# Ledger of designs, part 207: peptides against a protein of PDB entry 5VVV

Target 1, 276 residues: chain A of PDB entry 5VVV
Amino acid sequence: FLCGVVEGFYGRPWVMEQRKELFRRLQKWELNTYLYAPKDDYKHRMFWREMYSVEEAEQLMTLISAAREYEIEFIYAISPGLDITFSNPKEVSTLKRKLDQVSQFGCRSFALLFDDIDHNMCAADKEVFSSFAHAQVSITNEIYQYLGEPETFLFCPTEYCGTFCYPNVSQSPYLRTVGEKLLPGIEVLWTGPKVVSKEIPVESIEEVSKIIKRAPVIWDNIHANDYDQKRLFLGPYKGRSTELIPRLKGVLTNPNCEFEANYVAIHTLATWYKSN
Target 2, 276 residues: chain A of PDB entry 5VVV as posed
Amino acid sequence: FLCGVVEGFYGRPWVMEQRKELFRRLQKWELNTYLYAPKDDYKHRMFWREMYSVEEAEQLMTLISAAREYEIEFIYAISPGLDITFSNPKEVSTLKRKLDQVSQFGCRSFALLFDNIDHNMCAADKEVFSSFAHAQVSITNEIYQYLGEPETFLFCPTEYCGTFCYPNVSQSPYLRTVGEKLLPGIEVLWTGPKVVSKEIPVESIEEVSKIIKRAPVIWDNIHANDYDQKRLFLGPYKGRSTELIPRLKGVLTNPNCEFEANYVAIHTLATWYKSN

## One batch from the design tools (peptide; made by RFdiffusion4, then SolubleMPNN)

Design b2_p27_6_s2 (from b2_p27_6, 11 letters changed)
Fold by OpenDDE base, seed 3:
Structure b2_p27_6_s2 (fold): chain B 276 residues (1-276), chain A 27 residues (1-27)
Amino acid sequence: as target 1 above (276 residues)
Amino acid sequence: SELEKLKEKYEKSREKYFEIARKDVEE
């Protein structure tokens, strides 16, 4: 069971010292996972093709080593979906090379994220792939296999919540393709019925699990505040029955952008997790 | 430019997410 934090918000990423402090807190609270997915890291999303500099590499190596020290699984995410051409072998090779670099930093867990992108393919991809889901699954499977089928590999679908599913969760052709074609060792991220789900009913998890043919990892935006700079969510982790725990592969909270505001968010997630 | 188009895509995707997320918390 993956339980911890995803740094997955828009805005100023946390600094390395904050991330190290996070790892210490995660260990103390018996949580086990950190997903690196800061959307404003240019080399994560907008400039995903760009290799890390020597200085950036040293920082990431140090960060990954710190995660290991605190027995936190460091998952490196990349979000190529803004402008990748899935059918272009050079794009696939570029993605492989980028993840090779991160592997050299000591990273062993990875994620491919296709969140917050248009549900459209370019003309070249339409000639090769039957659907957007087929394109995404193809590259994800290829990368997963290329990396030697790591123990932890995550996929974030473009339809990552109930409200994004057309026509709905159980009948989504996109999610059906993901469920049928995504290799079984790859985990699927899900935010619940909504992008920001006040509640995640057990029935909603059973529904999505059926179509994706696996238990999802919750990317939980309950404490996210990147969408409203006037909001700080200081309340407890709530609206999630502990009955979800045996039906999930994990829960990663995407909390407030303000690092110091997240004590209650993360601590109460830990309490929730241990209460099962 | 290609860079301007990429920035526009990023900004549009972010704003769309923000709009949806704001609506979700109001419901």
Scores: peptide ipSAE 0.731, ipTM 0.964, DockQ to the pose 0.891
Fold by OpenDDE base, seed 5:
Formats: C-alpha cells, sequence, structure tokens
Structure b2_p27_6_s2 (fold): chain B 276 residues (1-276), chain A 27 residues (1-27)
C-alpha cells in the first residue's frame, strides 16, 4: 500500500530542504511514499525532453538519497503529454534517455502522467493509434518494459476522475482501453468522482476498479489549494471510509502549496491509514 | 513561436484545472 504525498500542484515547487523535512515527517508518521510531480518543474512537464544539468542532477541525487535514508519510496514522475508525438520513435527515445538519467540518480520508481492535457491526438498519431488511450498505453508499456519492469510504476490517465469520463466511468472507452491493454504491473492514479473530491465513496472505487482491472492509487486533492490562493485547507483528512484501504493500491495526498500548512493534512492521513 | 504555443498550452491546461477545482470545492 503506497501512502504519502504527491508534490503535484501548480505554483512554486517545494525547496529541497522542505522535501527532506517532508521525508522525516513521513517516516515519523509511518508513511512510505513521495511522488515527485511538481507542475512548474520545467523538466517535468513543459520541457520534459530536457536533460537535467549537472547542478540539477546533484540536487536530485541528494534528494533521492535522502528519501532512501528515511525509507521513503521516491517516485519520479514525468508529464510529456503537452506536446509528445506518441508515434515518433525519436520522442520515445528521448523519453527513455530522460528516464535513464533519472535512473542513474538512483531512482527505481517512476510515473508517466497524462493529466491536464487535451483529449486529442495529432495527425501523425491518428494514423498509427486507434485512440488516445491506445497511444498512451503503448508508450507507457514500452517505457515500463524498457526500465526492466520496476516494482513501482504509475500511470495517470487523462480521464483521472469520474467527471472526466465520457460518457461515464463504467462505460468510458478510454478507461476500458487502459484497463485491457495497460500492463498489469502498472498502477493507475485516480482522484475520485471529481478533481477535488469531498467524498470518495466505496462504490465509486469499485466502479473504476472494475473498468481499469486493478485497484487504483488515489491522487487526493482534498487539501490542494493551487487553484485558490486565498484558501488554505487546514482540516483533517476526511470523507474517505477506512473501508477504502483494502480496495486501493495507495493514497498520495496532493496538499497545500504552502509546505507549513500541511501538518494536519498529512498527520491525519497517517492516522486514517493506520486505523484499518 | 513554438515556445509561445507550448506556454499557451500549459497555461490553458492550468486554468482549466483551476476552474474545475474551484467549482468542485464549492460543492
Amino acid sequence: as target 1 above (276 residues)
Amino acid sequence: SELEKLKEKYEKSREKYFEIARKDVEE
């Protein structure tokens, strides 16, 4: 069971010292996972093709080493979906080289994210793939196999919540393709019925699990505030029955951008997790 | 430029997410 934090918000990423402090807190609270996915890391999303500099490499190596020190699984995410051409072998090779670099930093867990992108393919991809889901699954499977089938590999679908599914969760052709064709060792991220889900009913998890043919990992935006700079979410982790725990592969909270605001959010997630 | 187009895609995606998330939290 993956339980911890995803740094997955828009806005200023946390600094290395904050991330190290996070790892210390996660260990103390018996949580086990950190997903590196800051939207404003240019080399994560906008410039995903760009290799890390020597200085950036040193920082990431230090961060990954710190995660290991605190027994936190460090998952490196990349979001190529803004402008990747899935059918172009050069793009696939570029993605492989980027993940090879991160592997050299000591990273062993990875994620491919296709969140917050248009549900469209370019003309070249339409000639090769039957659907957007087929294109995403193809590259994800290839990368997963290329990396030697790492123990933890995550996929974030473009339809990552109930409200994004057409016509609905149980009948989504996109999620059906993901469920049928994504290799079984790859985990699927999900935010619940909505992008920000006040509640995640057990029945909603059973529904999505059926179509994706696996238990999801929750990317939980309950405490996310990147969308409203006037609000801080200081309340407890709630609206999730502990009955969800045996039905999930994990829960990663995407909390407030303000690192100092997240004590209650993360601590109460830990309490929730240990209460089962 | 291609860079400007990429920035626009990023910003539009962000704003769309923000709009949805703001609505979700009000419900």
Scores: peptide ipSAE 0.736, ipTM 0.966, DockQ to the pose 0.923
Fold by OpenDDE base, seed 4:
Structure b2_p27_6_s2 (fold): chain B 276 residues (1-276), chain A 27 residues (1-27)
Amino acid sequence: as target 1 above (276 residues)
Amino acid sequence: SELEKLKEKYEKSREKYFEIARKDVEE
């Protein structure tokens, strides 16, 4: 069971010292996972093709080493979906080289994210792939296999919540393709019925699990505030029955952008997790 | 420029997420 934090918000990423402090807190609270997915890391999303500089590499190596020191699984995410051409072998090779670099930093767990992108393909991809889901699954499977089938590999679908599913969760051709064709060793991220789900009913998890043919990892936006910097979500982790725990592969909270605001959010997630 | 187009695409995707997320917390 993956339980911890995803740094998955828009806005100023946390500094390395904050991330190291996070690892200390996660270990103390018996959480085990950190997903590196800051939207404003330009080399994560906007400029995903660009290799890390020597200085950036040193920072990431230090960060990954710190995660290991605190027995936190460091998952490196990349979000190529803004402008990748899935059918272009050069794009695939570029993605491979980027992940090779991160592997050299000591990273062993990875995520490929297709969140917050248009649900369409370019003309070249339409000639090769039957659907957007087929294109995403193809590259995800290829990357997963290329990396030697790492123990933890996450996929974030473009339809990552109930409200994004067309026509709905149980009948989504996109999610059906993901379920049928995504390699079984790859985990699927999900935010619940909504992008920000006040509640995640057990039935909603059973529904999505059926179509994706696996228990999802919750990317939980309950405490996310990147969409409204005037609000801080300081309340406890709630609206998730502990009955979800045996039905999930994990829960990663995407909390407030303000690092110091997240004590209650993360601590109460830990309490929730340990209550089962 | 291609860079400006990419930046615009990023910003539009972010704003779309923000709009949806704001709506979700209001419901």
Scores: peptide ipSAE 0.737, ipTM 0.966, DockQ to the pose 0.901
Fold by OpenDDE base, seed 2:
Structure b2_p27_6_s2 (fold): chain B 276 residues (1-276), chain A 27 residues (1-27)
Amino acid sequence: as target 1 above (276 residues)
Amino acid sequence: SELEKLKEKYEKSREKYFEIARKDVEE
């Protein structure tokens, strides 16, 4: 069971010292996972093709080493979906080279994210793939296999919550394709009924699990505040029954941008997790 | 430019997410 934090917000990423402090807290609270997915890291999303510099590499190596020191699984995410051409082998090779670099930093767990992108393909991809889901699954499977089928590999669908599913969760052709074609060793991220889900009912998890043919990992935006800088979400992790735990592969909270505001959010997630 | 188009895509995607998230919180 993956339980911890995803740094998955828009805005200024946390500094390395904050991330190290996070790992210490996660270990102390018996959480086990950090997903590196800061949207404003240029080399994560907007400029995903760009290799890390020597200086950036040193920082990431140090960060990954710190995660291991605290027995936290460091998952490196990349979000190529803004401008990748799935059918272009050069794009696939570029993605492979980028992940090879990160693997050299000592990273062993990876995520490929297709959140917050347009639900369409370019003309070239339409000639090759039957659907957007087929394109995403194809590259995800290929990358997963290329990396030697790492123990932890996550996929974030474009339809990552109930309100994004067309026509709905149980009848989504996109999610059906993901469920049927995504290799079984790849985990699927899910955010619940909404982008910010006040509640995640057990029935909603059963519904999505059926179509994706696996228990999801929750990307939980309950404490996310990147969308409203006037608000801080200081309340506890709530609206998730502990009955979800046996039905999930994990929960990763995407908390407030302000690192110092997340004590209650993360601590109460830990309490929730340990209460099963 | 290609860079400007990429920035526009990023910003548009971000703003769409922000709008939806704000609505979801207000319910």
Scores: peptide ipSAE 0.734, ipTM 0.967, DockQ to the pose 0.893

Design b2_p27_6_s3 (from b2_p27_6, 13 letters changed)
Fold by OpenDDE base, seed 5:
Structure b2_p27_6_s3 (fold): chain B 276 residues (1-276), chain A 27 residues (1-27)
Amino acid sequence: as target 1 above (276 residues)
Amino acid sequence: SKLKELLEKYEKSKEEYKKIAREDVEE
C-alpha cells in the first residue's frame, strides 16, 4: 500500500530542505511514499525533453538519497503529454534517455502522467493509434518494459476522475482501453468522483476498479489549494471510509502549496491509514 | 513559435484545472 504525499500542484515547488523535512515527517508517521510531480518544474512537464544540468542532477541525487535514508519510496514523475508525438520514435527515445538519467540518480520508481492535457491526438498519431488511450498505453508499456519493469510504476490517465469520463466511468472507452491494454504491473492514479473530491464513496472505487482492472492509487486533492490562493485547507483528512484501504493500491495526498500548512493534512492521513 | 504554443497550452490547461477545482470545492 502506497501512502504519503504527491507534490503535484501548480505553483512554486517546494525547496529541497522542505522535501527532506517531509521525508522525516513521513517516516515518523509511518508513511512510505513521495511522488515528485511539481507542475512548475519545467523539466517535469513543459520542457520534459530537457536533461537535468549537473547542478540539478546533484540536487536530485541528494534528494533521492535522503528519501532512501528515511525509507521513503521516491517516485519520479514525468508529464510529456503537452506536446509529445506518441508515434514518433525520436520522442520515445528522448523520453527513455530522460528516464535513464533519473535512473542514474538512483531512482527506481517512476510515473507517466497524462493529466491536464487535450484529448486530441495530432494527425501523425491518428494514423498510427486507434485512440488517445491506445497511444498513451503504448508508450507507457514500452517505457515500463524498457526500464526493466520497476516494482513501482504509475500511470495517470487523462480521464483521472469521474467527471472527466465520457459518457461515465463504467462505460468510458478510454478507461476500458487503459484497463485492457495497460500492463498489469502498472498502477493507475485516480482523484475520485471529481478533481477535488469532498467524498470518495466505496462504490465509486469499485466502479473504476472494474473498468481499469486493478485497484487505483488515489491522487487526493482534498487539501490542494493551487486553484485558489485565498484558501488554505487546514482540516483533517476526511470523507474517505477506512473500508477504502483494502480496495486501493495507495493514497497520495496533494496538499496545500504552502508546505507549513500541511501538518494536519498529512498527520490525519497517517492516522486514517493506521486505523485499519 | 513552438515555445509560444507550448506556453499557451500549459497556461490553458492550468486555468481549466483551476476552474474545475474551484467549482468542485464550491459544490
Scores: peptide ipSAE 0.735, ipTM 0.963, DockQ to the pose 0.926
Fold by OpenDDE base, seed 4:
Structure b2_p27_6_s3 (fold): chain B 276 residues (1-276), chain A 27 residues (1-27)
Amino acid sequence: as target 1 above (276 residues)
Amino acid sequence: SKLKELLEKYEKSKEEYKKIAREDVEE
């Protein structure tokens, strides 16, 4: 069971010292996972093709080493979906090289994220792939296999919540393709019925699990404030029955952008997890 | 430019997310 934090918000990423402090807290609270997915890391999303500089590499190596020191699984995410051409072998090779670099930093767990992108493929991809889901699954499977089938590999679908599913969760051709064709060792991220789910009913998890043919990892936006930084979500982790725990592969909270605001959010997630 | 188009795509996707997330919290 993956339980911890995803740094997955839009806005100023946390500094390395904050991330190290996070690892200390995660260990102390018996959480086990950190997903590196800051939207405003240019080399994570907008410029995903760009290799890390020597200085950036040193920082990431140090961060990954710190995660290991605190027994936190460091998952490196990349979000190529803004402008990748899935059918172009050069794009695939570029993605492989980027993940090879991160592997050299000591990273062993990875994620491919296709959240917050256009559902339309380019003309070249439409000639090769039957659907957007087929394109995403193809590259994800290829990368997963290329990396030697790492123990933890996550996929974030474009339809990552109930409201994004067309026509709905149980009938989504996109999610059906993901469920049928995504290799079984790859985990699927999900935010619940909504992008920001006030509640995540057990029945909603059973529904999505059926179509994706696996228990999801919750990317939980309950404490996210990147959409309105005039708000701080200081309340406890709630609206998730502990009955979800045996039905999930994990829960990663995407909390407030303000690192200092997240004590209650993360601590109460830990309490929730340990209450099972 | 390609860079301008990429920046516009990023900003558009971010603002769409933010809009939906705000709506979700207000419900």
Scores: peptide ipSAE 0.737, ipTM 0.963, DockQ to the pose 0.905
Fold by OpenDDE base, seed 2:
Parts: structure tokens; C-alpha cells; sequence
Structure b2_p27_6_s3 (fold): chain B 276 residues (1-276), chain A 27 residues (1-27)
């Protein structure tokens, strides 16, 4: 069971010292996972093709080493979906080289994220793939196999919550394709009924699990505030029954942008997890 | 330019997310 934090918000990423402090807190609270997915990290999303510099490499190696020291699984995410051409072998090779570099930093867990992108393909991709889901699954499977089928590999669908599913969760051709064609060793991220889900009912998890043919990992935006800079979410982790735990592969909270505001958010997630 | 188009896509997707998230919290 993956339980911890995803740094997955828009806005200024946390500094390395904050991330190291996070690992210390996660270990102390018996959480086990950090997903590196800061939207405004240029080489994560907008400039996903760009290799890390020597200085950036040293920082990431140090960060990954710190995660290992605190027994936190460091998952490196990349979000190529803004401008990748799935059918272009050069794009696939570029993605492979980027992940090879991160693997050299000591990273062993990875994620491909296709959240917050247009639900369409370019003309070249339409000639090769039957659907957007087919294109995403194809590259994800290829990368997963290329990396030697790492123990932890995550996929974030474009339809990552109930309100994004067309026509709905149980009848989504996109999610059906993901469920049927995504390799079984790849985990699927899910956010619940909404982008910010006040509640995640057990029945909603059963519904999505059926179509994706696996238990999801929750990307939980309950404490996310990147959408409203005037708000801080300081309340406890709630609206998630502990009955979800045996029906999930994990829960990763995407908390407030302000690092120091997240004590209650993360601590109460830990309490929730340990209460099962 | 390709850079301009990329920035526009990023900003559009970010603002769409933020709009939906704000709406979800207000419900």
C-alpha cells in the first residue's frame, strides 16, 4: 500500500530542504511514499524533453538518497502530454533517455502523467492509434518494459476523476482501453468522483476498479490549494472511509502549496492509514 | 512559435484545472 504525499500542485515547487524535511516527517508518521510531480518544475512538464544539468542532477541524486535514508519510496513523475507526439519514435526515445538519466540518479520508481491535457491527438497520432487512450497506453507500456518493469510504475489517466469520464466512469471507452491494454503491473492514479472530492465513496472505487481492472492509487486533492491562493486547507483528512484501504493500492495526498501548512493534512492521513 | 504554443497550452490547462477545482470546492 502506497501512502504519503504527491508534490503535484501548480505554483512554486518545494525546495530541497523542505522535501528532505517531508521525508523525515513521512518516516516518523510511518508513511512510505513521495511522488515527485511539481507542475511548475520545468523539466517535469513544460520542458520534459530537457535533460537535467550537472547541478540539477546533483540535487536530485541527493534528494533520492535522502528518501532512501528515510525509507521513503521516491517516485519520479514526468508529464509529457502537453506536446508529445506518441507516434514519433524520436519522442519515445527522448522520454527513454530522460528516464535513464533519472534512473542513474538512483531512482527505481516512475510515473507517467497525462493529467490536465487536451483530450485529442494530432493528425500523425490519429493515423497510428485508434484512440487517445491507445496512444497513452502504448507509450506507457513501452516505457514500463524499457525500464525493466520496475516494482512501482504509475499511470495518471486524462480521465483521472468521475467528472472527466465520458460518458461516465463505468462506460468510458478511454478507461476501458486503459483497463484492458495497460500492463497489469502498472498502477493507475485516480482522484475520486471530482477533481477535489469532498467524499470518495466505496462504491465509486468499486466502479472505477472494475473498468480499469485493478485497485487504483488515489491522488487526493482534498488539501490542495493551488487553485485558490487565498485559501489554506488546515482541516483533517476526512470523507474517506477506512473501508477504502483494502480496495486501494494507495493514497497520495496533494496538499497545500505552503509546505508548513501541511502538518495536519499529512499527520491525519497517517492516522487514517494506521486505523485500518 | 512552438514555445509560445506550449506556454499557451500549459496556461490553458492550468486555468481549466483551477476553475474546475474551485467549482468542486464550492459545491
Amino acid sequence: as target 1 above (276 residues)
Amino acid sequence: SKLKELLEKYEKSKEEYKKIAREDVEE
Scores: peptide ipSAE 0.736, ipTM 0.965, DockQ to the pose 0.857
Fold by OpenDDE base, seed 3:
Structure b2_p27_6_s3 (fold): chain B 276 residues (1-276), chain A 27 residues (1-27)
Amino acid sequence: as target 1 above (276 residues)
Amino acid sequence: SKLKELLEKYEKSKEEYKKIAREDVEE
């Protein structure tokens, strides 16, 4: 069960010292996972093709080493979906090289994220892939296999919540393709019925699990505030029955952008997790 | 330019996310 934090917000990424402090807190609270997915990290999303500099590499190596020290699984995410051409072998090879670099930093867990992108394929991809889901699954499977099928590999679908599913969760051709074609060792991220789900009913998890043919990992935006910089979400982790725990592969909270505001968010997640 | 288009895509997707997220919280 993956339980911890995803740094998955828009806005100023946390500094390395904050991330190290996070790992210490996660360990203290018996959480086990950090997903590196800061939207405004240029080399994560907009410039996903760009290799890390020597300086950035040193920082990431140090960060990954710190995660290991605190027994926190460091998952490196990349979001190529803004401008990748799935059918272009050069794009695939570029993605491989980027993840090879991160592997050299000591990272062993990875994620491919296709959240917050246009659902339309380019003309070249339409000639090769029957659907957007097929394109995403193809590259994801290839990368997963290329990396030697790491123990933890995550996929974030473009339809990552109930409201994004067309026509709905249970009938989504996109999610059906993901469920049927995504290799079984790859986990699927999900935010619940909504992008920011006040509640995640058990039934909603059963529904999505059926179509994706696996228990999802919740990317939980309950404490996310990147959409409203004037708000801080300081309330407890709530609206999630502990009955979800046996039905999930994990829960990663995407908390407030303000690192110091997240004590309650993370601590109450830990309490929730331990309560079952 | 390709860079301009990429930036526009990023900003558009970001603002769309923010809009939806705000709506979700207000419900």
Scores: peptide ipSAE 0.732, ipTM 0.962, DockQ to the pose 0.857

Design b2_p27_6_s4 (from b2_p27_6, 11 letters changed)
Fold by OpenDDE base, seed 3:
Structure b2_p27_6_s4 (fold): chain B 276 residues (1-276), chain A 27 residues (1-27)
Amino acid sequence: as target 1 above (276 residues)
Amino acid sequence: SKLKELLEKYNKAKEKYKELALKAVEE
């Protein structure tokens, strides 16, 4: 069970010292996972093709080493979906090279994220792939296999919540393709019924699990505040029955952008997790 | 420019997320 934090917000990424402090807290609270997915890290999303500089590499190596020290699984995410051409082997090779670099930093867990992108494929991709889901699954499977089928590999679908599913969760051709074609060793991220889910009913997890043919990992935006700079979410982790735990592969909270504001959010997640 | 287009895609997606997230919290 993956339980911890995803740094997955829009806005200024946390600094390395904050991330290290996070690892200390995660360990202390018996949580086990950190997903690196800061949307405003240019080499994560907008410029995903760009290799890390020597200085950036040193920082990431240090960070990954720190995660290991605190027994936190460091998952490196990349979000190529803004402008990748799935059918272009050069794009695939570029993605491989980027992940090779991160592997050299000591990273062993990875994620491919296709959240917050247009559903439209380019003409070249339409000639090769039957659907957007097929394109995403193809590259994801290939990368997963290329990396030697790491123990932890995550996929974030473009339809990552109930409201994004067309026509709905249970009948989504996109999610059906993901469920049927995504290799079984790859985990699927999900935010619940909505982008920010006040509640995640058990039934909603059963529904999505059926179509994706696996228990999801919750990317939980309950404490996310990147959508409103005037808001700060200091309340407890709530609206999730502990009955979800046996039905999930994990929960990663995407909390407030302000690192210092997340004590309650993360601590109460830990309490929730231990209460099963 | 290619960069401009990329920025527009990024920002459009970001704003859509923000709108939907805000709506979800206000409900």
Scores: peptide ipSAE 0.691, ipTM 0.958, DockQ to the pose 0.898
Fold by OpenDDE base, seed 5:
Structure b2_p27_6_s4 (fold): chain B 276 residues (1-276), chain A 27 residues (1-27)
Amino acid sequence: as target 1 above (276 residues)
Amino acid sequence: SKLKELLEKYNKAKEKYKELALKAVEE
């Protein structure tokens, strides 16, 4: 069971010292996972093709080493979906080289994210792939196998919540393709019925699990505030029955952008997790 | 430019996310 934090918000990423402090807190609270997915880290999303500089490499190596020190699984995410051409072998090779570099930093867990992108393929991809889901699954499977089938590999679908599914969760051709074609060792991220889910009913998890043919990992936006700079979410982790725990592969909270505001959010997640 | 197009895609997606997130929280 993956339980911890995803740094997955828009806005200023946390600094390395904050991330190290996070690892210490996660260990103290018996949580085990950190997902690196800061949307405003340019080499994560907008400039995903760009290799890390020597200085950036040193920082990431140090961060990954710190995660290991605190027994936190460090998952490196990349979001190539803004402008990747899935059918272009050069693009696939570029993605492979980027992840090879991160592997050299000591990272062993990875994620491919296709959140917050247009549900469209370019003309070249339409000639090769039957659907957007087929294109995404193809590259994800290829990368997963290329990396030697790491123990933890995550996929974030473009339809990552109930409201994004067309026509709905149980009938989504996109999610059906993901369920049928995504290799079974790859986990699927999900935010619940909505982008920000006040509640995640057990029935909603059973529904999505059926179509994706696996228990999801919750990317939980309950404490996310990147969408409204006037709000801070200081309340406890709530609206999730502990009955969800045996039906999930994990829960990663995407909390407030303000690192210092997240004590209650993360601590109460830990309490929730341990209460099962 | 290619950079301009990329920025537009990024910002459009970000704003859509923000709108939907706000709506979800206000319900």
Scores: peptide ipSAE 0.696, ipTM 0.959, DockQ to the pose 0.901
Fold by OpenDDE base, seed 4:
Structure b2_p27_6_s4 (fold): chain B 276 residues (1-276), chain A 27 residues (1-27)
Amino acid sequence: as target 1 above (276 residues)
Amino acid sequence: SKLKELLEKYNKAKEKYKELALKAVEE
């Protein structure tokens, strides 16, 4: 069971010292996972093709080493979906090289994220893939296999919540394709019924699990505030029955952008997790 | 420019997320 934090917000990423402090807190609270997915890391999303500089590499190596020191699984995410051409072998090779670089930093767990992108494929991709889901699954499977089928590999669908599913969760052709064709060792991220789910009913997890043919990992935006700078979520982790725990592969909270605001959010997640 | 287009895509997606997130928390 993956339980911890995803740094997955828009806005200023946390600094390395904050991330190290996070690892210490996670260990102390008996959480086990950190997903590196800061949307404003240029080399994570907008410039995903760009290799890390020597200086950036040193920082990431140090960060990954720190995660290991605190027995936190460091998952490196990349979000190529803004402008990748799935059918272009050069794009695939570029993605492989980028993940190779990160693997050299000591990273062993990875994620491919296709959140917050258009559903439209370019003309070249339309000639090769039957659907956007087929394109995403193809590259995800290929990368997963290329990396030697790491123990932890996550996929974030473009339809990552109930409200994004067309026509709905249980009938989504996109999610059906994901469920049927995504390799079984790849985990699927999900935010619940909504982008920000006040509640995640058990029935909603059963519904999505059926179509994706696996228990999801919750990317939990309950404490996310990147969508409104006037909001700060200081309340406890709530609206999730502990009955979800045996039905999930994990929960990663995407909390407030303000690092120091997240004590209650993360601590209460830990309490929730240990209460099962 | 390609850079401009990329920035526009990024920003458009970000704003859409924000709108949907705000809607979700207000319901």
Scores: peptide ipSAE 0.701, ipTM 0.960, DockQ to the pose 0.891
Fold by OpenDDE base, seed 1:
Structure b2_p27_6_s4 (fold): chain B 276 residues (1-276), chain A 27 residues (1-27)
Amino acid sequence: as target 1 above (276 residues)
Amino acid sequence: SKLKELLEKYNKAKEKYKELALKAVEE
């Protein structure tokens, strides 16, 4: 069971010292996972093709080493979906080289994210793939196999919540393709019925699990505040029955942008997890 | 330019996310 934090917000990323402090807190609270997915890291999303510099490499190696020291699984995410051409073998090779570099830093767990992108393919991809889901699954499976089928590999669908599914969760052709064609060793991220889910009913998890043919990992936006600069979410982790735990592969909270505001959010997630 | 188009895609997606997140929290 993956339980911890995803740094997955828009806005100023956390500094390395904040991330190291996070690992210390996660270990203390018996949590086990950190997903690196800061949307405003240019080499994560907008400029995903760009290799890390020597200085950036040293920082990431130090960060990954610190995660290992605190027994926290470090998952490196990349979001190529803004401008990747899935059918272009040069694009696939560029993605492979980027993940090879991160593997050299000591990283062993990875994620491919296709959140917050247009649900359209370019003309070249339409000639090769039957649908957007087929294109995403193809590259994800290829990368997963290329990396030697790592123990932890995550996929974030473009339809990552109930309200994004057309016509709905149980009948989505996109999610059906993901469920049928995505290799079984790859985990699927999900935010619940909505982008920000006040509640995640057990029935909603049973519904999505059926179509994707696996238990999801919750990317939980309950404490996310990157969408409203006037709000801080300081309340406890709530609106999730402990009956969800045996029906999930994990929960990763995407909390407030302000690192110092997240004590209650993360601590109460830990209490919730240990209460099962 | 390709850079301009990329920035436009990024910003459009970000604003759509914010709109939908706000709507979800207000419901």
Scores: peptide ipSAE 0.697, ipTM 0.960, DockQ to the pose 0.872

